Peptides against a protein of PDB entry 4N7V. Designs and how they scored, part 10

Target 1, 222 residues: chain A of PDB entry 4N7V
Amino acid sequence: TLRSITSPLVAHRLKPIRQKTKKAVVSILDSEEVCVELVKEYASQEYVKEVLQISSDGNTITIYYPNGGRGFPLADRPPSPTDNISRYSFDNLPEKYWRKYQYASRFVQLVRSKSPKITYFTRYAKCILMENSPGADFEVWFYDGVKIHKTEDFIQVIEKTGKSYTLKSESEVNSLKEEIKMYMDHANEGHRICLALESIISEEERKTRSAPFFPIIIGRKP

## One batch from the design tools (peptide; made by RFdiffusion4, then SolubleMPNN)

Design b1_p9_3_s1 (from b1_p9_3, 5 letters changed)
Fold by OpenDDE base, seed 3:
Structure b1_p9_3_s1 (fold): chain B 222 residues (1-222), chain A 9 residues (1-9)
Amino acid sequence: as target 1 above (222 residues)
Amino acid sequence: ELEIPDLPE
């Protein structure tokens, strides 16, 4: 099943963006829907032959073929659907479209990993918890130039000297120089705080019908 | 701008 290889994409709170590659253009719309335009080239002109429009919660996929399948010239936005529109739920999406959905999902996850959900300024650093899940990316920009980037899979450290390295295990973290451990400790504390606040704010957001709370900024750069 | 691979299809 599609669900066994990916979860429905989540594009809520993401800013509009349009990214072009050779074979596809992927967009997040103002409506927070996600569009994948499949592009073909003919006579030095690019045409959109197929469009997957995915709802912001990833559960509904609308597929259409512009201009009766003949294609529509590539423009600055997806072509509007006209006729012969197919609508699928996530669990009923034909297998032939799974790779394209996965492509959209990967793009959304990438965008989410670079989209601030919580920005937290400490005495020593700017901390940012991103929107991706599970295991949101967490970046710490120390004011002295040190940077720590935590992901679900690794921790990247950039030292003042510009030296960069990646840590993938606790043993590697434990083998760090003492001065770097201090930065790591601070990063971990900031991370803990952001996760705690995320939980609290999300719960309050669930209880109320107010506008979304995220993204949020806590504190100010000293 | 984000760096995303091309669609392999």
Scores: peptide ipSAE 0.070, ipTM 0.826, DockQ to the pose 0.853
Fold by OpenDDE base, seed 5:
Structure b1_p9_3_s1 (fold): chain B 222 residues (1-222), chain A 9 residues (1-9)
Amino acid sequence: as target 1 above (222 residues)
Amino acid sequence: ELEIPDLPE
């Protein structure tokens, strides 16, 4: 099943973006829907032959073929659907579209990993918890130039000199110089606080049925 | 602008 290889994409709170590649254009619309435009070149002109429009919650996929399948010239936005529109739920999406859905999902996850959910300014750093899940990316930009980037898979450190390295195990973390460990300790504390705040705020959102509280900014740069 | 690979075959 599609669900066994990916979860429904979640595009809520993401800013609009349009990213062109050779074979496809992926967009997040103002409506937070996600569009994959499949592009074909003919006579030095690019045409959109197929469009997958995915709802913001990833559960509904609308597929259409512009201009009766003849294609529509590539423009600055997806072509509007006209006729021969198919609508599927996530669990009923034909297998032939799974790769394209996965592509959209990966794009959304990438965008989410770069979209601030919580920005927290400490005395020493700007901390950012991102929107991706599970295991949201966490970035710490120290005011003195040190940067720490935590992902589910690794920790990247950029020192003042610009020296960069990646840590993938606890043993590597433990082998760090003491001065770097101080930065790591601060980063971890900021991370803990952001996760705690995320939990509290999310619970309040659930209770109040309010408009989204995120993204939020806590504190200010000293 | 994000760096994303092209659509796989």
Scores: peptide ipSAE 0.070, ipTM 0.823, DockQ to the pose 0.791; fails the geometry check
Fold by OpenDDE base, seed 2:
Structure b1_p9_3_s1 (fold): chain B 222 residues (1-222), chain A 9 residues (1-9)
Amino acid sequence: as target 1 above (222 residues)
Amino acid sequence: ELEIPDLPE
């Protein structure tokens, strides 16, 4: 099943963006829907031959073939859907579209990993918890130039000198020199606080059922 | 700017 290889994409709170690649254009719309436009070149003109429009919660996929399958000239936005559209639920999406859905999902996940959910200014750093899940990316930009980027899979450290390295195990983290450990400790504290705030704010958001509280900014740069 | 790979057809 599609669910066994990916979860429904989640595009809530993401800003509109349009990214062109060689074979596709992927967009997050103002509506927070996600569109994958499949692009073909013909006579030095790019045409959109197929569009997957995915709901913001990833659960509904609308597929259409612009201009009766002849294609529509690539523009600055997806072509409008025709009257001949196919609508699928996530669990009923034909397998032939799974790769394209996964592509959209990866794009959304990438955008989410770069979309601030919580920005928290400490005395020493700007901390940012991103929107991606599970295991949201967490970035710490120390005012002195040190950067720590935590993902679910690794921790990247950029020192003041520009020296960069990646840590993939607890052992490697434990082997850090003391100076870097101080930064890591601060980063971890900021991370803990952001996660705690996320939990609290999310609970309040659930209770109110109104406009989203995120993204939020806590504190200010000294 | 985001770096996303091409869609593998």
Scores: peptide ipSAE 0.071, ipTM 0.824, DockQ to the pose 0.869
Fold by OpenDDE base, seed 4:
Structure b1_p9_3_s1 (fold): chain B 222 residues (1-222), chain A 9 residues (1-9)
Amino acid sequence: as target 1 above (222 residues)
Amino acid sequence: ELEIPDLPE
């Protein structure tokens, strides 16, 4: 099943963006829908031959072939659907489109990993919990220049000197210099707080059923 | 700007 390969993408709260590659253009629209435009080149002109438009919650996929399948000249936004439109639920998406959906999902996850959900200013650092899930990225920008970037897979450290390295195991974390461990301890505390606040705020958001509370900023730079 | 790979087919 598609679900065994990827979860429905979630584009809520993401800002509009348009990213072009050789074969595709992927966009997050003002509506928070996600579009994958499949691009082909003909006579030195790029044409959109196929569009996947995915709802913000990832559960609805609208597929259309611009200009009756002849293609539409690539522009600064996806071409509007006019005819030959197919609409699928996530669980009913034909397998032939799974790879393209996965591509969209990966793009959205990347954007989410760079989209602040909670910004928390501590005494020593600017902490940022990102939108991606599970295991949201967490960045700590210390005011003295040290940076720690935590992901589900690794921890990247940039020291004051500019020296950068990646940690992928607990043993490597435990082998850090004592000075760096102090930064890591602070980062971990900020991370814990952000996760706790995320939980509390998300619950209140659910109860109120109002406009999204996120992104939020807690505190201010000293 | 984000760096994304091209769509593999």
Scores: peptide ipSAE 0.076, ipTM 0.827, DockQ to the pose 0.870

Design b1_p9_3_s2 (from b1_p9_3, 3 letters changed)
Fold by OpenDDE base, seed 5:
Structure b1_p9_3_s2 (fold): chain B 222 residues (1-222), chain A 9 residues (1-9)
Amino acid sequence: as target 1 above (222 residues)
Amino acid sequence: ELEFPELPE
């Protein structure tokens, strides 16, 4: 099943973006829907031959073929759907479209990993918890130039000198120089606080049923 | 602007 290889994409709170590649254009719309436009080139002109439009919660996929399959000239936004429109739920999406859905999902996850959910200013750093899940990316920009980037898979450190390295295990973290451990400790504290606040704010958001509380900024740069 | 790979086929 599609669910066994990916979860429904979640594009809520993401800003509109349009990314063009050779064979496809992937977009997040103002509506927070996600579109994959499949592009073909004919006589040096690019045409959109197929469009997958995915709802913001990833659960509904609308597929259409512009101009009866003849294609629509590539523009600055997806072409409007015409007559032959197919609508599927996530669990009923034909297998032939799974790869394209996965492509959209990966794009959304990338965007989410770069989209601030919580920005927290400490005395020493700007901490940012991102929107991606599970295991949201966490970035710490120390005011003195040190940067720490935590992901589900690794921790990247950029020192004042510009020296960069990646840590993939606890043993490597434990082998850090003492001076770097201080930065790591601060980063971990900021991370803990952001996760705690995320939980609290999310609960209040659920209870209030109002406009989204995120993204949120806590504190200010000293 | 983000760098994203080509659609795999």
Scores: peptide ipSAE 0.189, ipTM 0.859, DockQ to the pose 0.816
Fold by OpenDDE base, seed 1:
Structure b1_p9_3_s2 (fold): chain B 222 residues (1-222), chain A 9 residues (1-9)
Amino acid sequence: as target 1 above (222 residues)
Amino acid sequence: ELEFPELPE
């Protein structure tokens, strides 16, 4: 099943973006829908031959073939759907489109990993919890130049000197120099606070059924 | 099937 290889993409709260590659253009629209345009070059002109338009919650996929399948010249936005449109739910998406959906999902996850959900200014650093899930990326920009980037898979440290290294296990973290441990401790505290705030705010958001509370900024740069 | 290039990080 498609669900076995990817979850429905979630594009909520993401800013519009358009990324062009050789064979595809992937976009997040103002509507927070995601579009994959499949591009073919003919006579030095690029044409969109197929479009997958995915709802912001990832559950609905609309597929159309511009200009009756002949293609539509690549523009600054996806071509408008024509009369020949197919609409699928996530679980009913034909297998032939799974790879393209997965591509869209990967793009959205990448964007989410770079999209601030919570920005928290501490006395020593700017902390940012990103939108991706599970295990959202967490960045800490210390005002003195140290940077810590936490992902689900690793922790990257950039020291004042510019020296950078990646930690992939707890043992490596425990082997850090004492000076760096202090930065890590602060980063972890900021991370905990951001996660706690995320939980609290999300719960209130659920209760009120209001407009999204995120992204949010807490504190100010000293 | 069309292979998509990896998106730049």
Scores: peptide ipSAE 0.144, ipTM 0.821, DockQ to the pose 0.108
Fold by OpenDDE base, seed 4:
Structure b1_p9_3_s2 (fold): chain B 222 residues (1-222), chain A 9 residues (1-9)
Amino acid sequence: as target 1 above (222 residues)
Amino acid sequence: ELEFPELPE
């Protein structure tokens, strides 16, 4: 099943963006829907031959073939659906479209990993918990120039000198210089706080059932 | 800005 290889994408709270590649254009719309436009070139002109429009919660996929399948000239936004429209639920999406859905999902995850959910200013750093899940990215920008970027898979450190390295195990973290460990300790504390706040705010958001509380900024830069 | 790879297939 599609569900066994990916979860429904979640594009809530993401800003509009359009990313063009050779064969596709992937977009997040103002409506927070996600579109994959499949592009073909003919006579030095690019045409959109197929569009997957995915709902913000990832559960509904609308597929259409512009201009009766002949294609529509590539523009600054997806072409409007006119004919040859099919609508699928996530669990009923034909297998032939799974790769394209996964492509959209990966794009959304990338955008989410760069979209602030919680910004927390400490005495020493700007901490940012991102929107991606599970294991949201967490970035710490120390005011003195040190940067720590935590992902589910690794920790990247950029020192004041510009020296950059990636840590992929606890052993490597434990082998850090003491001065760097101090930064890591602060980053971890900020991370803990952001996760705690995320939980609390999410619960209140659930109860209130109003406009989203996120993104949120806590504190201010000194 | 984001750098995203080509669509597979």
Scores: peptide ipSAE 0.191, ipTM 0.861, DockQ to the pose 0.863
Fold by OpenDDE base, seed 3:
Structure b1_p9_3_s2 (fold): chain B 222 residues (1-222), chain A 9 residues (1-9)
Amino acid sequence: as target 1 above (222 residues)
Amino acid sequence: ELEFPELPE
């Protein structure tokens, strides 16, 4: 099943963006829907031959073939659906579209990993918890130039000297110089706080049923 | 600006 290889994409709170590649254009719309436009070139002109429009919660996929499958000239936005529109739920999506859905999902995940959910200013650093899940990216920009980037898979450190390295195990973290450990400790504390606040704010957001609380900024640069 | 890979299909 599609669910066995990916979860429904989640594009909530993401800003509109359009990314063009050779074979496809991926967009997040103002509506927070996600569109994959499949592009073919003919006579030095690019045409959209197929469109997958995915709902913001990833559960509904609308597929259409512009201009009766003949294609529509590539523009600054997806072409409007006209005839022969198919609508599928996530669990009923034909297998032939799974790769394209995964492509959209990966794009959304990338955008989420670069979209601030919580920005937290400490005495020493600007901390940012991103929107991606599970294991949201966490960045710490120390005012003295040190940077720490945490992902689910690794920790990247950029020192004052510009020296950069990646840590992938606890052993490597434990082998850090004492000076770097101090930065790591601060980063971890900021991370803990952001995760705690995320939980609390999310719960209140659920209860109030109001406009989204995120993204949120806590504190200010000293 | 984001760098995203080509569609594998």
Scores: peptide ipSAE 0.192, ipTM 0.861, DockQ to the pose 0.860

Design b1_p9_3_s3 (from b1_p9_3, 4 letters changed)
Fold by OpenDDE base, seed 2:
Structure b1_p9_3_s3 (fold): chain B 222 residues (1-222), chain A 9 residues (1-9)
Amino acid sequence: as target 1 above (222 residues)
Amino acid sequence: SLEFPDLPE
């Protein structure tokens, strides 16, 4: 099943963006829907031959073929759906579209990993918890130039000198120089706080069922 | 800016 290889994409709170590649254009719309436009070149003109429009919660996929499959000239936005559209639920999406859905999902996940959910200013750093899940990216920009980027898979450190390295195990983290450990400790504390705030705010958001509370900014740069 | 790969085959 599609669910066994990916979860429904989640594009809520993401800003509109359009990313063009050779074979596809993937967009997050103002509506927070996600579109994959399949692009073909003909006579030096790019045409959209197929469009997957995915709901913001990833659960509904609308597929259409512009101009009855002849294609629509590539523009600055996806072509409007035709009257002959196919609509699928996530669990009923034909397998032939799974790769394209996964492509959209990966894009959304990337955007989410770069979309601030919580910005928290400490005395020493700007901390940012991103929107991606599970294991949201967490970035710490120390005012002195040190940067720590935590992902589910690794921790990247950029020192004041510009020296950069990646840590992939607890052992490597434990082997850090004491000076760097201080930054890591602060980063971890900021991370803990952001996660705690996320939990609290999310709970309140759930209760109110109104406009989203995120993204939020806590504190200010000194 | 984002860098995202092309659609896989």
Scores: peptide ipSAE 0.362, ipTM 0.909, DockQ to the pose 0.857; fails the geometry check
Fold by OpenDDE base, seed 5:
Structure b1_p9_3_s3 (fold): chain B 222 residues (1-222), chain A 9 residues (1-9)
Amino acid sequence: as target 1 above (222 residues)
Amino acid sequence: SLEFPDLPE
């Protein structure tokens, strides 16, 4: 099943973006829907032959073939759907579209990993918890130039000199110089706080049924 | 703009 290889994409709170490649254009719309436009070149002109429009919660996929399948000239936004459209739920999406859905999902996850959910200013750093899940990316920009980027898979450190390295195991973390460990300790504390705040705020959102609280900014740069 | 690969085969 599609669910066994990917979860429904989640595009809520993401800003609009349009990313063009040779064979496809992926967009997040103002409506937070996600569109994959399949591009074909003919006579030095690019045409959109197929469009997958995915709801913001990833659960509904609308597929259409512009201009009766003849294609529509590539523009700055997806072409509008015509009468001949197919609508599927996530669990009923034909297998022939799974690769394209996964492509959209990967794009959304990338955007989410670069979209601030919580920005937290400490005395020493700007901490940012991103929107991706599970294991949201966490970035710490120290005011003195040190940067730490935590992902589910690794920790990247950029020192004041610009020296950069990646840590993938606890043993590597433990082998860090003491001065770097101080930065790591601060980063970890900021991370803990952001996760705690995320939990509290999310719970309040659930209770109040109000407009989204995220993204939020806590504190000010000193 | 983001760095994202083309649609895979």
Scores: peptide ipSAE 0.355, ipTM 0.908, DockQ to the pose 0.836
Fold by OpenDDE base, seed 4:
Structure b1_p9_3_s3 (fold): chain B 222 residues (1-222), chain A 9 residues (1-9)
Amino acid sequence: as target 1 above (222 residues)
Amino acid sequence: SLEFPDLPE
């Protein structure tokens, strides 16, 4: 099943963006829907031959073939659907479209990993919990120039000197210089706080059923 | 701006 390969993409709270490649253009729209435009070149002109429009919650996929399948000239936004539109639920999406859905999902996850959900200013750093899940990225920008970037897979450290390295195991973290461990400890504390706040705020958001509470900013730069 | 790979097929 598609679900065994990827979860429905979630584009809520993401800002509009358009990324062009040779074969595809992927966009997050103002509506927070996600579009994959399949691009072909003919006579030195690029045409959109197929469009997957995915709902913000990832559960509905609308597929259409612009201009009766002849293609529509590539523009600054996806072509509007006119006719020959197919609508699928996530669980009913034909397998032939799974790779394209995965492509959209990966793009959304990338954008989410760079989209602040919680910005938390501590005494020493600007901490940012991102929107991606599971294991949201967490960045700590210390005011003295040190940067720590935590992902589900690794921790990247940029020291004051500009020296950069990546840690992929607990043993490597434990082998850090004592000075760097202090930064890591602070980063971990900020991370814990952001996760706790995310949980609390998300619960209140669920209860109120109002406009999204995120993104939020806690504190201010000293 | 983001760097994202082309569609893999």
Scores: peptide ipSAE 0.359, ipTM 0.909, DockQ to the pose 0.831
Fold by OpenDDE base, seed 3:
Structure b1_p9_3_s3 (fold): chain B 222 residues (1-222), chain A 9 residues (1-9)
Amino acid sequence: as target 1 above (222 residues)
Amino acid sequence: SLEFPDLPE
């Protein structure tokens, strides 16, 4: 099943963006829907032959073929659907479209990993918890130039000297120089706080019918 | 813009 290889994409709170490649254009719309335009070239002109429009919660996929399948000239936005539109739920999406859905999902995850959900200023650093899940990316920009980037899979450190390295295990973290451990400790504390606040704010958001709380900024740069 | 690969299909 599609669900066994990916979860429905989540594009809520993401800003509009359009990314063009040779074979496809992927977009997040103002509506927070996600579109994949399949591009073909003919006579030095690019045409959109197929469009997957995915709802912001990833659960509904609308597929259409512009101009009766003949294609529509590539523009600055997806072509509007006209006739012969197919609508699928996530669990009923034909297998032939799974790769394209996964492509959209990967793009959304990338955007989410670069989209601030919580920005937290400490005495020493700017901390940012991103929107991706599970295991949201967490970046710490120390005011003295040190940077720590935590992901689900690794921790990247950039030292004042410009030296950069990646840590993939606790043993490697434990082998760090003492001065770097201090930065790591601060980063971890900021991370803990952001996760705690995320939980609290999300719960309050669930209880209320107010506008979305995220993204949020806590504190100010000293 | 972001660095993102082409569609593998």
Scores: peptide ipSAE 0.358, ipTM 0.910, DockQ to the pose 0.812

Design b1_p9_3_s4 (from b1_p9_3, 4 letters changed)
Fold by OpenDDE base, seed 4:
Structure b1_p9_3_s4 (fold): chain B 222 residues (1-222), chain A 9 residues (1-9)
Amino acid sequence: as target 1 above (222 residues)
Amino acid sequence: SISIPELPE
């Protein structure tokens, strides 16, 4: 099943964006829907031959073939659906479209990993918890120039000198210089606080059923 | 700026 290889994409709270590649254009719309436009070149002109429009919660996929399958000239936005529109639920999506859905999902995850959910200013750093899940990216920009970027898979450190390295295990973290450990400790504390706040705010958001509380900024730069 | 690889298909 599609669910066994990917979860429904979640594009809530993401800003509109459009990225063009050779074979596809991926967009997040103002509606927070996600569009994958499949592009073909003919006579030095690019045409959109197929469009997957995915709902913000990833559960509904609308597929259409512009201009009766003949293609529509590539523009600054996806072509409007007209004829031959198919609508699928996530669990009913034909297998032939799974790869394209996965592509959209990966794009959304990438965008989410770069989209602030919580910005937390400490005495020493600007901490940012991102929107991606599970294991949201967490960035710490120390005011003195040190940067720590935590992902589910690794920790990247950029020192004051510009020296950059990646840590992939706890043993490597434990082998850090004492000076760097101090930065890491602060980063971890900021991370803990952001996760705690995320939980509390999300719960209140659920209870109130109001407009989204995120993104949120806590504190201010000293 | 966000960049994602080409669609494999």
Scores: peptide ipSAE 0.113, ipTM 0.853, DockQ to the pose 0.886
Fold by OpenDDE base, seed 2:
Structure b1_p9_3_s4 (fold): chain B 222 residues (1-222), chain A 9 residues (1-9)
Amino acid sequence: as target 1 above (222 residues)
Amino acid sequence: SISIPELPE
Protein backbone atom coordinates (compact mmCIF):
# COMPACT_ATOMS: atom_id res chain seq x y z
CA THR B 1 0.00 0.00 0.00
CA LEU B 2 0.99 3.60 -0.44
CA ARG B 3 0.63 4.09 3.28
CA SER B 4 3.30 1.49 3.88
CA ILE B 5 5.86 3.60 2.06
CA THR B 6 4.76 7.13 2.90
CA SER B 7 2.31 9.07 4.99
CA PRO B 8 -0.06 11.65 3.59
CA LEU B 9 1.79 14.88 3.01
CA VAL B 10 0.93 17.86 5.16
CA ALA B 11 1.27 21.29 3.61
CA HIS B 12 -0.53 23.35 6.22
CA ARG B 13 1.07 26.69 7.05
CA LEU B 14 3.54 26.41 4.21
CA LYS B 15 4.17 29.45 2.08
CA PRO B 16 3.48 29.27 -1.62
CA ILE B 17 6.40 28.10 -3.70
CA ARG B 18 7.00 26.91 -7.22
CA GLN B 19 10.00 24.76 -7.95
CA LYS B 20 10.90 23.66 -11.44
CA THR B 21 12.94 20.64 -12.36
CA LYS B 22 13.62 19.12 -15.73
CA LYS B 23 10.71 16.72 -15.57
CA ALA B 24 8.35 18.36 -13.16
CA VAL B 25 7.21 21.50 -11.49
CA VAL B 26 6.07 21.20 -7.94
CA SER B 27 4.07 23.95 -6.32
CA ILE B 28 2.56 24.77 -3.02
CA LEU B 29 -0.39 26.98 -3.80
CA ASP B 30 -1.94 29.79 -1.83
CA SER B 31 -4.57 27.28 -0.85
CA GLU B 32 -1.78 25.12 0.57
CA GLU B 33 -2.59 22.46 -1.97
CA VAL B 34 0.34 20.80 -3.65
CA CYS B 35 0.58 20.44 -7.39
CA VAL B 36 2.94 18.25 -9.34
CA GLU B 37 3.07 19.18 -12.99
CA LEU B 38 4.70 16.60 -15.18
CA VAL B 39 6.57 18.38 -17.90
CA LYS B 40 7.51 17.20 -21.35
CA GLU B 41 9.47 19.10 -23.92
CA TYR B 42 8.30 19.16 -27.50
CA ALA B 43 9.69 21.38 -30.22
CA SER B 44 11.62 23.43 -27.70
CA GLN B 45 8.47 24.13 -25.72
CA GLU B 46 7.65 22.69 -22.34
CA TYR B 47 4.20 21.27 -21.83
CA VAL B 48 2.37 20.09 -18.78
CA LYS B 49 1.05 16.67 -19.64
CA GLU B 50 -0.24 15.58 -16.28
CA VAL B 51 -1.11 17.26 -13.02
CA LEU B 52 -1.46 15.82 -9.58
CA GLN B 53 -3.18 18.21 -7.25
CA ILE B 54 -2.97 17.08 -3.68
CA SER B 55 -4.98 18.54 -0.84
CA SER B 56 -3.20 20.29 1.99
CA ASP B 57 -3.75 17.30 4.24
CA GLY B 58 -2.53 14.91 1.59
CA ASN B 59 -5.67 12.81 1.67
CA THR B 60 -7.19 13.78 -1.65
CA ILE B 61 -5.45 13.55 -4.99
CA THR B 62 -6.95 15.10 -8.08
CA ILE B 63 -5.39 14.05 -11.34
CA TYR B 64 -6.04 15.60 -14.71
CA TYR B 65 -4.47 15.71 -18.13
CA PRO B 66 -4.52 19.15 -19.70
CA ASN B 67 -6.02 19.42 -23.17
CA GLY B 68 -7.06 15.82 -23.22
CA GLY B 69 -3.51 14.71 -22.74
CA ARG B 70 -2.05 16.89 -25.44
CA GLY B 71 -0.55 19.09 -22.80
CA PHE B 72 -0.70 22.70 -21.84
CA PRO B 73 2.19 25.12 -22.25
CA LEU B 74 4.12 25.47 -19.05
CA ALA B 75 3.22 28.70 -17.31
CA ASP B 76 3.77 30.39 -13.98
CA ARG B 77 1.05 28.30 -12.36
CA PRO B 78 -0.56 24.93 -12.86
CA PRO B 79 -3.15 24.72 -15.60
CA SER B 80 -6.70 24.69 -14.40
CA PRO B 81 -8.45 21.36 -14.36
CA THR B 82 -11.10 21.14 -17.02
CA ASP B 83 -11.74 17.70 -18.43
CA ASN B 84 -11.34 14.11 -17.37
CA ILE B 85 -10.58 14.79 -13.76
CA SER B 86 -9.99 11.84 -11.49
CA ARG B 87 -10.28 12.16 -7.77
CA TYR B 88 -8.74 9.67 -5.39
CA SER B 89 -8.32 9.27 -1.73
CA PHE B 90 -4.85 8.57 -0.45
CA ASP B 91 -5.64 4.92 0.14
CA ASN B 92 -7.27 4.50 -3.25
CA LEU B 93 -4.57 6.14 -5.32
CA PRO B 94 -3.57 3.89 -8.20
CA GLU B 95 -0.08 2.51 -7.86
CA LYS B 96 1.02 4.15 -11.07
CA TYR B 97 0.82 7.50 -9.31
CA TRP B 98 2.62 6.49 -6.13
CA ARG B 99 6.01 7.64 -7.31
CA LYS B 100 4.68 11.06 -8.15
CA TYR B 101 2.92 11.31 -4.84
CA GLN B 102 6.11 10.34 -3.08
CA TYR B 103 7.89 13.07 -4.95
CA ALA B 104 5.36 15.59 -3.78
CA SER B 105 5.62 14.27 -0.27
CA ARG B 106 9.38 14.50 -0.21
CA PHE B 107 9.24 18.00 -1.56
CA VAL B 108 6.74 19.06 1.06
CA GLN B 109 8.82 17.45 3.74
CA LEU B 110 11.83 19.34 2.48
CA VAL B 111 9.93 22.61 2.54
CA ARG B 112 8.68 21.83 6.01
CA SER B 113 12.22 21.18 7.18
CA LYS B 114 13.03 24.72 6.12
CA SER B 115 9.88 26.37 7.41
CA PRO B 116 10.11 27.87 10.87
CA LYS B 117 7.42 26.80 13.26
CA ILE B 118 8.94 28.30 16.38
CA THR B 119 11.68 30.89 16.44
CA TYR B 120 13.18 31.28 19.87
CA PHE B 121 15.82 33.86 20.67
CA THR B 122 18.08 33.11 23.57
CA ARG B 123 20.88 35.15 25.02
CA TYR B 124 23.32 33.35 22.80
CA ALA B 125 21.47 32.08 19.77
CA LYS B 126 18.54 32.11 17.44
CA CYS B 127 16.80 28.77 17.74
CA ILE B 128 14.39 27.54 15.12
CA LEU B 129 12.13 24.53 15.30
CA MET B 130 10.91 23.59 11.84
CA GLU B 131 7.61 22.24 10.61
CA ASN B 132 8.69 18.80 9.47
CA SER B 133 7.71 15.63 11.27
CA PRO B 134 8.41 13.31 12.87
CA GLY B 135 11.48 14.70 14.54
CA ALA B 136 11.37 18.28 13.33
CA ASP B 137 14.61 19.87 12.31
CA PHE B 138 16.06 22.19 14.88
CA GLU B 139 18.58 24.86 14.01
CA VAL B 140 20.60 26.97 16.37
CA TRP B 141 22.40 29.98 15.04
CA PHE B 142 24.71 31.27 17.69
CA TYR B 143 25.44 34.95 17.46
CA ASP B 144 29.15 34.25 17.46
CA GLY B 145 28.89 32.22 14.28
CA VAL B 146 28.52 28.67 15.52
CA LYS B 147 25.66 26.74 14.00
CA ILE B 148 24.08 23.51 15.10
CA HIS B 149 21.54 21.76 12.94
CA LYS B 150 19.72 18.83 14.45
CA THR B 151 17.68 16.40 12.42
CA GLU B 152 16.17 13.08 13.26
CA ASP B 153 19.16 11.43 11.65
CA PHE B 154 22.14 13.59 12.48
CA ILE B 155 23.59 16.67 14.07
CA GLN B 156 25.58 19.03 11.94
CA VAL B 157 28.01 21.42 13.57
CA ILE B 158 29.58 24.43 11.96
CA GLU B 159 32.26 25.98 14.10
CA LYS B 160 33.43 29.57 14.18
CA THR B 161 36.25 28.76 11.84
CA GLY B 162 33.83 27.33 9.33
CA LYS B 163 34.81 23.79 10.11
CA SER B 164 31.82 21.57 9.56
CA TYR B 165 31.12 18.02 10.59
CA THR B 166 28.21 15.68 11.09
CA LEU B 167 27.49 13.55 14.11
CA LYS B 168 25.42 10.41 13.67
CA SER B 169 25.90 8.59 16.94
CA GLU B 170 25.98 9.26 20.62
CA SER B 171 29.59 8.23 20.76
CA GLU B 172 30.48 10.95 18.32
CA VAL B 173 28.54 13.47 20.33
CA ASN B 174 30.30 12.39 23.47
CA SER B 175 33.67 12.79 21.82
CA LEU B 176 33.11 16.45 21.04
CA LYS B 177 35.52 19.05 22.31
CA GLU B 178 34.45 20.64 25.53
CA GLU B 179 33.91 24.01 23.94
CA ILE B 180 31.56 22.48 21.41
CA LYS B 181 29.73 20.59 24.10
CA MET B 182 28.80 23.90 25.61
CA TYR B 183 27.12 24.91 22.40
CA MET B 184 25.46 21.54 22.18
CA ASP B 185 24.14 21.86 25.69
CA HIS B 186 22.61 25.21 24.89
CA ALA B 187 21.17 23.87 21.67
CA ASN B 188 19.63 20.95 23.47
CA GLU B 189 18.09 23.22 26.05
CA GLY B 190 16.64 25.44 23.38
CA HIS B 191 15.33 22.39 21.62
CA ARG B 192 13.65 21.14 24.75
CA ILE B 193 12.01 24.49 25.32
CA CYS B 194 10.76 24.71 21.75
CA LEU B 195 9.29 21.25 21.93
CA ALA B 196 7.58 22.07 25.18
CA LEU B 197 6.16 25.28 23.78
CA GLU B 198 5.05 23.52 20.63
CA SER B 199 3.11 21.04 22.69
CA ILE B 200 1.45 23.67 24.83
CA ILE B 201 0.59 25.97 21.96
CA SER B 202 -0.65 23.14 19.79
CA GLU B 203 -2.98 22.03 22.53
CA GLU B 204 -4.39 25.51 22.88
CA GLU B 205 -4.75 25.76 19.14
CA ARG B 206 -6.69 22.53 19.13
CA LYS B 207 -9.01 23.74 21.84
CA THR B 208 -9.75 27.13 20.35
CA ARG B 209 -10.16 25.94 16.75
CA SER B 210 -9.08 29.38 15.67
CA ALA B 211 -6.58 30.62 13.16
CA PRO B 212 -3.24 28.90 13.44
CA PHE B 213 -0.95 30.13 16.15
CA PHE B 214 2.14 29.08 14.27
CA PRO B 215 4.57 30.24 13.18
CA ILE B 216 5.56 32.08 16.31
CA ILE B 217 8.52 34.08 17.44
CA ILE B 218 9.56 34.07 21.05
CA GLY B 219 11.94 36.67 22.35
CA ARG B 220 14.14 38.92 20.32
CA LYS B 221 17.69 39.11 19.22
CA PRO B 222 19.78 40.85 21.87
CA SER A 1 12.74 9.37 -11.97
CA ILE A 2 12.16 12.81 -10.56
CA SER A 3 14.91 14.45 -8.60
CA ILE A 4 14.00 16.93 -5.93
CA PRO A 5 15.92 20.15 -6.20
CA GLU A 6 17.26 21.81 -3.14
CA LEU A 7 15.24 24.74 -1.98
CA PRO A 8 16.96 28.05 -2.35
CA GLU A 9 17.71 29.72 0.93
Scores: peptide ipSAE 0.061, ipTM 0.784, DockQ to the pose 0.105; fails the geometry check
Fold by OpenDDE base, seed 5:
Structure b1_p9_3_s4 (fold): chain B 222 residues (1-222), chain A 9 residues (1-9)
Amino acid sequence: as target 1 above (222 residues)
Amino acid sequence: SISIPELPE
């Protein structure tokens, strides 16, 4: 099943973006829908032959073939759907489209990993919890130049000198020199606070049924 | 700017 490969993508709160590659253009629209345009070149002109338009919650996929399948010239936005539009739910998406959906999902997840959900300014650093899940990326930009980037898979450290390294195990973290451990401790504290705030704010958002509270900024740069 | 690999298909 498609679900065994990927979960429905979630594009809520993401800013519009359009990314062109050789064979495809992927977009997040103002509506927070996601579009994958499949591109083919003919006579030195690029044409959109197929479009997957995915709802912001990832559960609905609309597929159409511009200009009766003849293609529509690539433009600065996806071509509008016309005739012969197919609509599928996530669980009913034909297998032939799974790879394209997965591509869209990976793109959205990448964007989410770079989209601030909570920005928290401490005395020493700018901390950012990102939108991706599970295990949201967490970045700490220390005002003195040190940077720590935490992901579900690793921790990247960039020291003042520009020296960069990646930690993938607890033993490696424990082997850090003492001065770096201080930065790590601060980063971990900031991370804990952001996660706590996320939980509290999300609960309030659920209760009030109001407009989205995120992204938020806590504090200010000293 | 977001960089993503080419579509495999």
Scores: peptide ipSAE 0.109, ipTM 0.853, DockQ to the pose 0.880
Fold by OpenDDE base, seed 1:
Structure b1_p9_3_s4 (fold): chain B 222 residues (1-222), chain A 9 residues (1-9)
Amino acid sequence: as target 1 above (222 residues)
Amino acid sequence: SISIPELPE
């Protein structure tokens, strides 16, 4: 099943973006829908032959073939659907479209990993919890130049000198220089606070069912 | 900008 290889993408709160590759253009629209345009070249002109339009919650996929399958010239936005539109739920998406959906999902996940959900200014650093899940990326920009980037898979450290390294295990973390451990401790504290705030705010958001509370900024740069 | 890989065949 599609669900066994990917979860429905979630594009909520993401800013519009359009990214072109050789064979495809992927967009997040103002509506927070996601579009994958499949591109073919003909006579030195690029044409959109197929479009997957995915709802912001990832559960609905609309597929159409511009200009009766002949293609529509690539433009600054996806072509509007005309005729022969197919609409699928996530669980009913034909297998032939799974790779394209997965591509869209990966793109959205990447965007989410770079989209601030909570920005928290401490005395020493700017902390940012991102939108991706599970295990949202967490970045800490210390005002003195040190940077720590935490992901679900690793921790990247950039020291004042520009020296950069990646930690993938607890043993490596424990082997850090004492100076760096202090930065890590602060980063971890900021991370804990952001996660706690995320939980509290999300719960209130759920209860009120109003406009989204995120992204949020807490504090200000000293 | 965000760099993404090409859509695989």
Scores: peptide ipSAE 0.116, ipTM 0.850, DockQ to the pose 0.836; fails the geometry check

